# Peptides against a protein of PDB entry 3JWR, part 30

Target 1, 323 residues: chain A of PDB entry 3JWR
Amino acid sequence: TRELQSLAAAVVPSAQTLKITDFSFSDFELSDLETALCTIRMFTDLNLVQNFQMKHEVLCRWILSVKKNYRKNVAYHNWRHAFNTAQCMFAALKAGKIQNKLTDLEILALLIAALSHDLDHRGVNNSYIQRSEHPLAQLYCHSIMEHHHFDQCLMILNSPGNQILSGLSIEEYKTTLKIIKQAILATDLALYIKRRGEFFELIRKNQFNLEDPHQKELFLAMLMTACDLSAITKPWPIQQRIAELVATEFFDQGDRERKELNIEPTDLMNREKKNKIPSMQVGFIDAICLQLYEALTHVSEDCFPLLDGCRKNRQKWQALAEQ
Target 2, 298 residues: chain A of PDB entry 3JWR as posed
Amino acid sequence: TRELQSLAAAVVPSAQTLKITDFSFSDFELSDLETALCTIRMFTDLNLVQNFQMKHEVLCRWILSVKKNYRKNVAYHNWRHAFNTAQCMFAALKAGKIQNKLTDLEILALLIAALSHDLDHRGVNNSYIQRSEHPLAQLYCHSIMEHHHFDQCLMILNSPGNQILSGLSIEEYKTTLKIIKQAILATDLALYIKRRGEFFELIRKNQFNLEDPHQKELFLAMLMTACDLSAITKPWPIQQRIAELVATEFWEQGDQVGFIDFVCTQLYEALTHVSEDCFPLLDGCRKNRQKWQALAEQ

## One batch from the design tools (peptide; aimed at target 1 L189 A287)

Design b2_p8_8_s4 (made by RFdiffusion4, then SolubleMPNN; from b2_p8_8, 7 letters changed)
Fold by OpenDDE base, seed 1:
Structure b2_p8_8_s4 (fold): chain B 323 residues (1-323), chain A 8 residues (1-8)
Amino acid sequence: as target 1 above (323 residues)
Amino acid sequence: MEAFSFLL
């Protein structure tokens, strides 16, 4: 395609030029082509292209295929969300120095997972999918959408000309797919809530050990969630704009819940209760975000900008909630 | 368990 030719022939700017190592990164000014160029740079600077012998054209095609399989009519859970999740992962690995704590296969899996974690997202949550009796709800009882996202990820990876994992051994391939699946499933906040207590307790007791395979798996799950929620850490103008996109998507779901399911939506998804957004954001930060970024900062102090950003945004939301 | 309606 013309898009593939343009991407494959383009000079890929440095990570410094693209500012993709910055925790304060914004994609608002970037074209779709520039987001794809940023993605190539992430794979290159993590040594994934070299270590796993990726062909440039195959990587370009894969990136474009991933981007294409996000819906354009979804306000938040689209390519830009996946791209920002992957950028936060890249920043955490490089600037946050987490790269040195992980294997190349784990890094490969996390980057693929971050880009793929919301593939074919429909702008509705698992509760809506279940209550609407959608065909996907017949396939999976829990984490319905996350299973679907992984299925889409696997489909793309196996598609002709998109096989970025063709340089891996059979055992490396199996390991990578296992980690990708676990990482995508970990983005279900319901699973995060169930597992986070173990992680926080290990950190609190100074018993956290990445050499333990179970604790490694737990850490990768927490890191995925930290990157997925990273919009809450951004400079206030960026965070506020992203919160508006999320609110739009949630209100669209709430409108559908009224119309299609004849139910009153929750306050979060109720367009008529938009004035509660600031207080709900404070509650979200306190209940979900703060402890996660605190724990991540204990694993690597260089991740402090995420925690600092989250704290600053809590103050901003609190000030709006008091008005 | 959607008790915490999270905007992000």
Scores: peptide ipSAE 0.104, ipTM 0.836, DockQ to the pose 0.250
OpenDDE base, seeds 2, 3, 4, 5: peptide ipSAE 0.096, 0.099, 0.095, 0.098; ipTM 0.825, 0.832, 0.824, 0.826

## One batch from the design tools (peptide; aimed at target 1 N125 L189 G283 F284)

Design b2_p9_3 (made by RFdiffusion4)
Pose (drawn by RFdiffusion4):
Structure b2_p9_3 (pose): chain A 298 residues (1-255, 281-323), chain P 9 residues (1-9)
Amino acid sequence: as target 2 above (298 residues)
Amino acid sequence: TEEEYLEFA
């Protein structure tokens, strides 16, 4: 509660000061308070704060709530992951210049979604909770964890003093939630795979076009995956260390080159055809693929 | 192999 006091009264530094405009950004050295501050700057500089009548008091409580609903004991899938994703999402809209391609309702939704796309993640994949017959598997059909991440995001938005959406017309609120649900579900790697082929062709055939309502919401799913694992596009020292966490969390459940080829370069290449200013992601991606390949040969 | 990637992720 004091954490709210200190936060809701601190000055939010500029985006330039926070270097959150950068695809090469890192959080290793930031404090907890600082990461929440960057998030406020994100909402502010995306005009989300002014266009949706958000009170500084409410947004702060909500951001803090999401922070405390990520598990500390979880190796990679903790708050810093949700944060590093939202920052990548933020950097994509700004420096990658996409904000000029989509509505205010969509931007708000993507940011809220990127922040909460893994809430309460217990350090285990959908495959495991299904095979172990976790009650969550009994409750949800497909995309089990991602359904849960959303159930949580919504639970928090309905919490008192957390209605950062309270300013929306009922119609606005209604469709924002629809997009948020779509966004969080799209972070299921299975859906990314079962859908990307369709998108990779519209790109390949120089046919892809945003104006098409459907082609757009497909891209929105592809954008979510693009930020969800943006960690693979980081400078080598960072990618080296964050791969260390994904490593431990996976081994804990068990108790890189093939993946980048299979999952990543394919995607970031498509994102750049859609937006050239998003190339740094593709550059940093194959750059790390280069270093992992060299290590694989010892 | 691809299944191992899915498990890894």

Design b2_p9_3_s1 (made by RFdiffusion4, then SolubleMPNN; from b2_p9_3, 5 letters changed)
Fold by OpenDDE base, seed 4:
Structure b2_p9_3_s1 (fold): chain B 323 residues (1-323), chain A 9 residues (1-9)
Amino acid sequence: as target 1 above (323 residues)
Amino acid sequence: DFERILEFL
């Protein structure tokens, strides 16, 4: 395609030029092509292209395929969200120095997972999918959308000309896919809530050990969630803009819940309760985000900008909630 | 009430 030719022929700017190592990164000013270039840079600078012998054209095609399989009519859970999740992962690995704590396969899997974790997202949550009796709800009992995202990820990885994992051994391939699956499934916040207590307790007791395979898996799950939620850590103007996108998508779901399911939506998805957004954001930060970024910062102090950003945004939301 | 929010994220 013309898009592939353009991407494959383009000079890929440095990570410094693209600012993709910054936790404060914003994609708002970037074209789709530039987001693809950023993605190439992430793979390159993480040594994934070299270590796993990725062909440039194949990587370009894969990136474009992933991007293409996000819906444009979804306000938040689109390519830009996936891209920002991957960028936060990249920043956490590089600037946050988590790269040195992980294997190349784990890094490969996390980056693929971050980019793929919301593939073909429909702008509605698992609860809606279940309540609407969607065909996907018959295939999966739990983490319905996350299983679908992984299926889409696998489909793309196996598509002709998109096989970025072709340089892996059979064992490496199996390991990578396992980690990708676990990482994508970990983005189900229900699973995060279920598992985070174990992680926080290990941190609190100073018993956290990445050499333990179970704890490694747990950490990768927490890291995925931290990147997935990283919008809450962004500079306030960026945070507000993203919060508007999230609210738009949630209100769209709430409107559909009223119309299609004949139910009153929860406050979070109720357009009529827009004035509750600031207080709900404070609640979200307190209940979900703060402890995660605190724990992540404990694992790697260089991840502090995420925690700091989260704290700053909590103050901003609290100030709005008091008005 | 916040447990319900988790179903939506």
Scores: peptide ipSAE 0.087, ipTM 0.845, DockQ to the pose 0.659
OpenDDE base, seeds 1, 2, 3, 5: peptide ipSAE 0.084, 0.078, 0.087, 0.087; ipTM 0.847, 0.842, 0.847, 0.847

Design b2_p9_3_s2 (made by RFdiffusion4, then SolubleMPNN; from b2_p9_3, 5 letters changed)
Fold by OpenDDE base, seed 5:
Structure b2_p9_3_s2 (fold): chain B 323 residues (1-323), chain A 9 residues (1-9)
Amino acid sequence: as target 1 above (323 residues)
Amino acid sequence: DREAILEFL
């Protein structure tokens, strides 16, 4: 395609030029081509292209395939969300100095997972999929969408001309796929809630050890969630804009819940309760986000900008909730 | 309220 030719021939700017190492990064000003260039830079600067002998054209095709398999009619859970998740992962690995704590296969898996974790997202949550009796709900009982996202990821990775993992040994390939699957499934917030207590307790007790395979797996899951939720850490103008996208998608679901399921939506998804957004954001930050970024900062102090951003945005939301 | 947050992702 013309898009592939343009991408493959383009000079890829440095990470510094692209500002993709910054926790404060915004994609709002970037074209789709520029987001793809950023993604190439992430793979290159993480040494993934060299270490796993990726062909440039194959990587370009894969990126474009991933981007294409996000829906354009979904307000938040689209390519830009996946791209921002991957950028946060890159920033956490580089600026947050987590790269040195992980293997090359783990880094490879995390980056692929971050880009792929919401593939073919439909703008509705697992509860809606289940209640609507969607065919996917018959295939999976739990983490319905996350299983679907992984299936889509696997389909793309195995598609002709998209096989970015072809340079891996059989064992490396199996390991990478296992980690990708676990990382994508970990983005189910319900699983995060179930598992985070173990992680926080390990941190609290100073017993956290990345050399333990179980704790490594747990950390990768927490890191995925931290990147997936990273919009809450962004500078206030960016955070506020992303919150509007989230609210739009939730209200769209709520409207569908009324129309298709004949149910009253929850406050979070109720367009009529827009005035509750600030207080709900404070609740979300307190219940889900703060402890995670605190724990991540304990693993690597260089991740503090994420925690600081989250705290600052909590204050902003609280001020709005008091008006 | 907490259950609603779980449905976000």
Scores: peptide ipSAE 0.099, ipTM 0.847, DockQ to the pose 0.668
OpenDDE base, seeds 1, 2, 3, 4: peptide ipSAE 0.099, 0.082, 0.082, 0.088; ipTM 0.852, 0.841, 0.842, 0.845

Design b2_p9_3_s3 (made by RFdiffusion4, then SolubleMPNN; from b2_p9_3, 7 letters changed)
Fold by OpenDDE base, seed 5:
Structure b2_p9_3_s3 (fold): chain B 323 residues (1-323), chain A 9 residues (1-9)
Amino acid sequence: as target 1 above (323 residues)
Amino acid sequence: SFQAILEYL
């Protein structure tokens, strides 16, 4: 395609030029082409292209395929969300110095997973999918969408001309796919809630050890969640704009819940309760975000900007909630 | 409720 030709021929700017190492990064000013260039830079600077012998054209095609398999009519869970998740992962690996704690296969898997974790998202949650009796709800009992996202990821990875993993040995390939699956499934916040206590307790007791395979898996899951939720850590103007996108998608679901399911939406999904957003954001930060970024900062102090951003945004939301 | 947040993200 013309898009592929343009991408493959383009000079890829440095990570410094693209500012993709910054935790404060925003994609708002970037074209789709520039987001793809950023993605190439992430793979290159993580040594994934060299270490796994990726062909440039194949990587370009794969990126464009991933982007294409996000829906444009979804307010938040689109390519830009996936791209921002991957950028946060890149920043955490580089600026946050997590790279030195992980294997090349784990890094490869995390980056692919971050980009792929919401593939073909429909702008509705698992509860809606289940209640609407969607065909996907017949295939999976739990983490319905996350299973679908992984299936889409696998489909793309196996598509002609998109096989970025063709340079891997059979064992490396198998390991990578396992980690990708686990990482994508870990983005189900229900699973995060179930597992986070173990992680926090290990940190609290100073028993956290990445050399333990189980703890490694747990950490990768927590890191995925931290990147997936990283919008809450952004500078206030960026975070506020993203919160508007999230609210839009939630309200769209609420409208569909009324129309299609004849139910009253929850406050979070209820357009008529927009005035509750600030207090709900404070609650979200307190219940979900703060402890995670505190724990991540304990693993690597260089991740502090994420925690600091989250704390600052909590203050901003609290001030709005008091008005 | 915070439960609703968990179901959508």
Scores: peptide ipSAE 0.091, ipTM 0.832, DockQ to the pose 0.605
OpenDDE base, seeds 1, 2, 3, 4: peptide ipSAE 0.076, 0.070, 0.080, 0.077; ipTM 0.828, 0.824, 0.827, 0.824

Design b2_p9_3_s4 (made by RFdiffusion4, then SolubleMPNN; from b2_p9_3, 5 letters changed)
Fold by OpenDDE base, seed 1:
Structure b2_p9_3_s4 (fold): chain B 323 residues (1-323), chain A 9 residues (1-9)
Amino acid sequence: as target 1 above (323 residues)
Amino acid sequence: SFEDILDFA
């Protein structure tokens, strides 16, 4: 395709030029081509292209395939969300110095997972999928969408000309896929809520050890969530814009819940409850976000900008809630 | 509500 030819022939700017190491990064001004170029730079600067012998054309095709399998009619859970999740992962690995704590396979898996974690998202949550009796709800009991996202990820990885993992040994391939699956599944907030207490307790007791395989798996899950929710850490103008996208998607679901399921939506998904957004954002930050970024900062102090951003946005939302 | 927050995913 013309798009593939253009991408494959393009000079990839440095990470510094692209500002992809910044926790304050915004993609709003970037074209789709530029987001793909950023993605290539992430793979390159993490040494993934070299270490796993990726062909440039194959990587380009894979990136474009991933992008293509996000829906354009979904307000928030689209390619730009996945791209921003991956960028936060890259920033956490580089600027946050988490790269040195992980294996090359773990880094490879996390980056693929971040880009793939919401593939074919339909703009509705797992609860809607269950209540609507969608065919996916018959395949999976829990984390329905996350299983679907992983299935889509696997499909793309196995598609002709998209096999970016072809340079791996059989053992490396199996390990990578295992980590990808675990990472994508970890983006289910229900699982985060279930598991986060163990992580926080390990940090509190100063018993956290990345050499322990179980704790490593737990950390990777927490890191995925931290990147997935990273919009809450962005500079205030960016945060506000993303919050509008999220609200739009939630209101669209709420409208469908009324029309298709004949149910009253929750306040979060109720278009008539727009005035509650600031207070709900404060609640979200307090219940879900703050403790996670605090714990992450304890693992690596260089991740502090995420925590600082979250705290600043809490103050901004609180001020709006008081008006 | 806490339930509303879980719907963020």
Scores: peptide ipSAE 0.081, ipTM 0.854, DockQ to the pose 0.744
OpenDDE base, seeds 2, 3, 4, 5: peptide ipSAE 0.055, 0.060, 0.073, 0.080; ipTM 0.822, 0.835, 0.850, 0.850

Design b2_p9_4 (made by RFdiffusion4)
Pose (drawn by RFdiffusion4):
Structure b2_p9_4 (pose): chain A 298 residues (1-255, 281-323), chain P 9 residues (1-9)
Amino acid sequence: as target 2 above (298 residues)
Amino acid sequence: SEEYLHFYI
């Protein structure tokens, strides 16, 4: 509660000061309070704060709530992951210049989604919870964890003093939630795989076009995956360390080059054809693929 | 492919 007092009264530094406009950004050295501040700057500089009548008091309580609903004992899938995803999402809309390509309802949805796409993640994959017959698997059909992450995001938005959406017309609120659901579900790697082929062709055939309502929402799913694992596009010292966490969390459940080839370079290449200013992601990606390949050969 | 799916959390 004091954490709210101190936060709801601190000055939010500029985006330039926070270096959150950068695809090469890092959070290692930021405090907890600082990361919440960057998030406020994100909402502010995307005009989400003014266009949706958000009270500083409410947005702060909500951001703090999401922060406290990420598990601390979880290696990689903690708050800093949701944060580093939203920052990547933010950097994509700004420096990668995509904001000029989509509506205010979509931008708000993507940001809220990117922040909450892994809420309450218990450090284990969909495959494991299904094979261990976790009650969550009994409750949800497909994309089990991602359904849960959403169930949580929504629970928080309906919490008192957290209705950062309270300013929306009922129609706006209704479709924003629809997009948020789609965004969070799209972070399921299985859906990314079962859908990317369709998208990679519209790109390959120089046929892809945003105006098409369907082609757009597909891209929105591809954008979510692009930010969800943007960590692989980081400078080597960072990618080196964040790979250490994904490493521990996976080993805990058990108790890189093939993946980048199979999952990543394919995707970031497509994102750049859609937006050239998004190339730093593709550059940083193959750059790390280069260093992991060299290590694989010892 | 299955190994990479399993590898991913």

Design b2_p9_4_s1 (made by RFdiffusion4, then SolubleMPNN; from b2_p9_4, 7 letters changed)
Fold by OpenDDE base, seed 1:
Structure b2_p9_4_s1 (fold): chain B 323 residues (1-323), chain A 9 residues (1-9)
Amino acid sequence: as target 1 above (323 residues)
Amino acid sequence: LQEILDSIL
């Protein structure tokens, strides 16, 4: 395609030029082509292209295929969300120095997972999918959408000309797919809530050890969630804009819940409750975000900008909630 | 708080 030709022939700017190592990164000013160029740079600077012998054209095609399999009519859970999740992962690996704590296969899997974790997202949560009796709810009992996202990820990875993992041994391939699956499934916040207590307790007791395979798996799950939620850490103008996108998507679901299911939506998904957004954001930060970024900072102090950003945004939301 | 969790899950 013309898009593939343009991407494959383009000079890929440095990570410094693209600012993709910054935790404060914004994609708002970037074209779709520039987001693809950023993605190539992430793979290159993590040594994934070299270590796993990726062909440039195949990588370009894969990136474009991933981007194409996000829906344009979804306000938040689209390519830009996946791209920002991957960028936060890249920043955490590089600037946050987590790269040195992980294997090349784990890094490869995390980057693929971050880009793929919401593939074909429909702008509705698992509860809606279940209550609407969608065909996906017949295939999966829990983490319905995350299973679907992983299935879409596999479909793309196995598609002709998109096989970025063809340079891996059979054992490396199996390991990578296992980690990708675990990482995508970990983005189900229900699983995060279930598992986070174990992680926080290990940190609190100073017993956290990445050499333990179980603790490694737990850490990768927490890191995925930290990157997925990283919008809450962004500079305030960026945070506000992303919060508007999230609210739009949630209100669209609430409107569908009323119309299609005859259900009164929760306050978070109720368009008439816009005035509660600031207080709900404070609640979200306190319940979900703060402790995670605190724990991540204990694993790597260089991740502090995520925690600092989250704290600053909590203060901003609290000030709005008091008006 | 539970309402928020129920909405985002």
Scores: peptide ipSAE 0.099, ipTM 0.854, DockQ to the pose 0.588
OpenDDE base, seeds 2, 3, 4, 5: peptide ipSAE 0.088, 0.089, 0.095, 0.091; ipTM 0.847, 0.849, 0.852, 0.849

Design b2_p9_4_s2 (made by RFdiffusion4, then SolubleMPNN; from b2_p9_4, 7 letters changed)
Fold by OpenDDE base, seed 5:
Structure b2_p9_4_s2 (fold): chain B 323 residues (1-323), chain A 9 residues (1-9)
Amino acid sequence: as target 1 above (323 residues)
Amino acid sequence: MQAILDYYL
C-alpha cells in the first residue's frame, strides 16, 4: 500500500525529537504516520529490532495492521489509546528505568501487548457484551474483550508479511506469546482489582522480588495497568481532553443501554449526569490509580512523574467537584 | 467509585 511505502521509506526521528521518553507526552498533534514512526522508534531504541532480527518492512506492515484493526468510530478505545499506552510503557522502560529490570523477551511482549491490548474494541465494556448476548459472550465467560484482543493480536502476528516474531526460536516465541496473553488479560480492571492487593502488600512489606517468577508476572500485570491508565497522569490540559473522550464513549454506551437493553445507565455512563464527572474522577483516582502509581514508584523512583501527575490531576478534579 | 469499576466489569 501507499501508506506502507511511505512509512517504510521515512526517516525515523530520534526518541528525543519525538519526545516519546517523556511521561508528559501527547499524541494530539501527531499524524497517523508520525504515530507509526514513534512506534518504530520504540522498537528500535528498546533493541528489539536488532535482538530479534526484525525486518523493517515487516515491522512497518505489522504496525499498520495493528492500527488498522482499531475502530475509528470508537471515541477512546482506538489506535491513539493503544499508542499512548505503548508510549507510556516505553517511557516507563526508559525514563522510568524499568528496562534494566526485565528481559528482552518481557520487553518485547509488553510493547506488543500495549499496542495490541484493545484490538477491535467496540466502545462497550464486558458487562454490556454479556447483557447484550453478543457472540463473544458465548466464547468467553470472563475478560471477554481481553480474550478477543489477544485473539486479534495473534491473528495479526501470524498474518502474511506481519510476522515480526519470525526471528525468534520456538521457545522464545512460545514464551513471548504467553507473556503477551497474560499482559493483555491483565488490562481487565476486574483482574487488576483482584490481584493488586498482593502486589501492594509485597511492596508494603518490602518483600517484592522480581527474581520470583510469580512476582515478575504480577509486576508485568501491574505495569500494563499503570500504562493503560496513564492518561490520568498527564498534564491537566491533556488529562481533561482525554477524560472528555472517555466520557463520550461511556455516554455512547449509556445511550445504547437505554435503547438496546431498556436499562437506565449508571451515573458514569449517564449523559444527564455529566456534572458528576469531576467527583467520579476523584473517586477513580482514589480507588484505582493512586496506590498503583505509589507502588510503581517504590519499584522505580524514576516513575515518580506518573504519581505526581496523578496527584496533581486529583487536585484539579477535586477543585471542579467543589464548584 | 462503583460505576468506574463497573466499566471494566
Scores: peptide ipSAE 0.090, ipTM 0.835, DockQ to the pose 0.549
OpenDDE base, seeds 1, 2, 3, 4: peptide ipSAE 0.089, 0.074, 0.074, 0.085; ipTM 0.838, 0.826, 0.830, 0.832

Design b2_p9_4_s3 (made by RFdiffusion4, then SolubleMPNN; from b2_p9_4, 6 letters changed)
Fold by OpenDDE base, seed 4:
Structure b2_p9_4_s3 (fold): chain B 323 residues (1-323), chain A 9 residues (1-9)
Amino acid sequence: as target 1 above (323 residues)
Amino acid sequence: LQEILDYYL
């Protein structure tokens, strides 16, 4: 395609030029091509291209395929969300120095997972999919969308000309796919809620050890969630804009819940409760986000900007909730 | 809180 030719021929700017190591990164001003260039840079600077002998054209095609399999009519869970999740992962690995704590296969898996974790997202949560009796709800009992996202990821990875993992041994390939699956599934916040207590307790007791395979898996799950939720850590102007996208998608679901399911939506999805957004954001930060970024900062102090951003945004939302 | 949890679930 013309897009592939343009991407493959383009000079890839440095990570410094692209600012993709910054936790404060915003994609708002970037074209789709520039987001693809950023993605190439992430793979390159993490040494994934070299270590796993990725062909440039194959990587370009894969990135474009991933991007193409996000829906344009979804307000938040689109390519830009996936790209921002991957960028946060990249920043956490580089600036947050988590790269030094992980294997190349884990890094490869996390980056692929971050980019792929919401593939073909429909702008509705698992509860809606289940209640609407969607065919996907018959295939999977739990983490319905996350299983679908992984299936889409696997489909793309196996598609002709998209096989970025072709340089891996059979064992490396199996390991990578296992980690990708676990990482994508970990973005189900239900699983996060279920598992986070173990992680926080290990941190609290100073018993956290990344050399333990179970704790490693747990950490990768927490790191994925931290990157997936990283919009809450962004500078306030960026945070507000992303929160509007999230609210738009949630209200769209709520409108569908009223119309299609004949149910009253929760306040979070109720367009009529727009005035509660600030207080709900405070609640979300307190219930879900703060402890995670605190724990992540305990694993790597260089991740502090995520925690600091989250705290600052909590204060901003609280101020709005008091108005 | 439960509403937030139910939503993100």
Scores: peptide ipSAE 0.127, ipTM 0.853, DockQ to the pose 0.578; fails the geometry check
OpenDDE base, seeds 1, 2, 3, 5: peptide ipSAE 0.125, 0.116, 0.121, 0.124; ipTM 0.858, 0.850, 0.853, 0.853; seeds 1, 2, 3, 5 fail the geometry check

Design b2_p9_4_s4 (made by RFdiffusion4, then SolubleMPNN; from b2_p9_4, 5 letters changed)
Fold by OpenDDE base, seed 5:
Structure b2_p9_4_s4 (fold): chain B 323 residues (1-323), chain A 9 residues (1-9)
Amino acid sequence: as target 1 above (323 residues)
Amino acid sequence: LDEILDFYL
């Protein structure tokens, strides 16, 4: 395709030029081509291209295939969300110095997972899919969408000319796929809620050890969630704009719930309750986000900008809730 | 909390 030719021939700017090591990064000004160039830079600077002998054209094709398999009519859970998740992962690995704590296979898996974690997202949550009796709800009982995202990820990785993992041994390939699956499934917040207590307790007790395979798996899950939710950490103007995208998608679901399911949506998905957004954001930060970024900062102090951003945005949302 | 959980569940 012309897009592939353009991407494959383009000079890839440095991570410094692209600002992809910044926790404050915004994609709003970037073209689709520039987001793909950023993604190439992430793979290159993490040594993944060299260590796993990726062909440049294959990587370019894979990135474009991943991007293509996000829906354009979904307000938030689209390519830009996946790209921002991957950028936060890259920043956490580089600027947050988590790279030195992980194997190359774990880093490879996390980056692929971050880019792939919401593939073919439909702009509705698992509850909606289940209640609507969607065919996907017949295939999976729990984490319906996350299973689908992983299936889409596998489909792309196995597609002709997209096989970025072809340089791996059979054992490396199996290990990588296992980690990708676990990382994508970990983006189900229901699983996060179930597992986070164990992680926080390990941190609190100063018993956290990445050499333990179970704790490593737990950490990778928490890191995925931290990157997936990283919009809440962004500078206020960026955060506010992303919150509007999220609200748009939620209200679209709420409108569908009224029309298709004959139910009154929850306040979060109710367009008529728009005035509650600031207080709901404070609640979300307190219930879900703060402890996670506190714990992540305990693993690596260089991740503090994520926690600081989250705290600053809480104050901004609280000020709006008091108006 | 329930409303937040309902979104992600």
Scores: peptide ipSAE 0.091, ipTM 0.848, DockQ to the pose 0.573
OpenDDE base, seeds 1, 2, 3, 4: peptide ipSAE 0.093, 0.090, 0.090, 0.095; ipTM 0.855, 0.847, 0.851, 0.851; seeds 1, 2, 3, 4 fail the geometry check

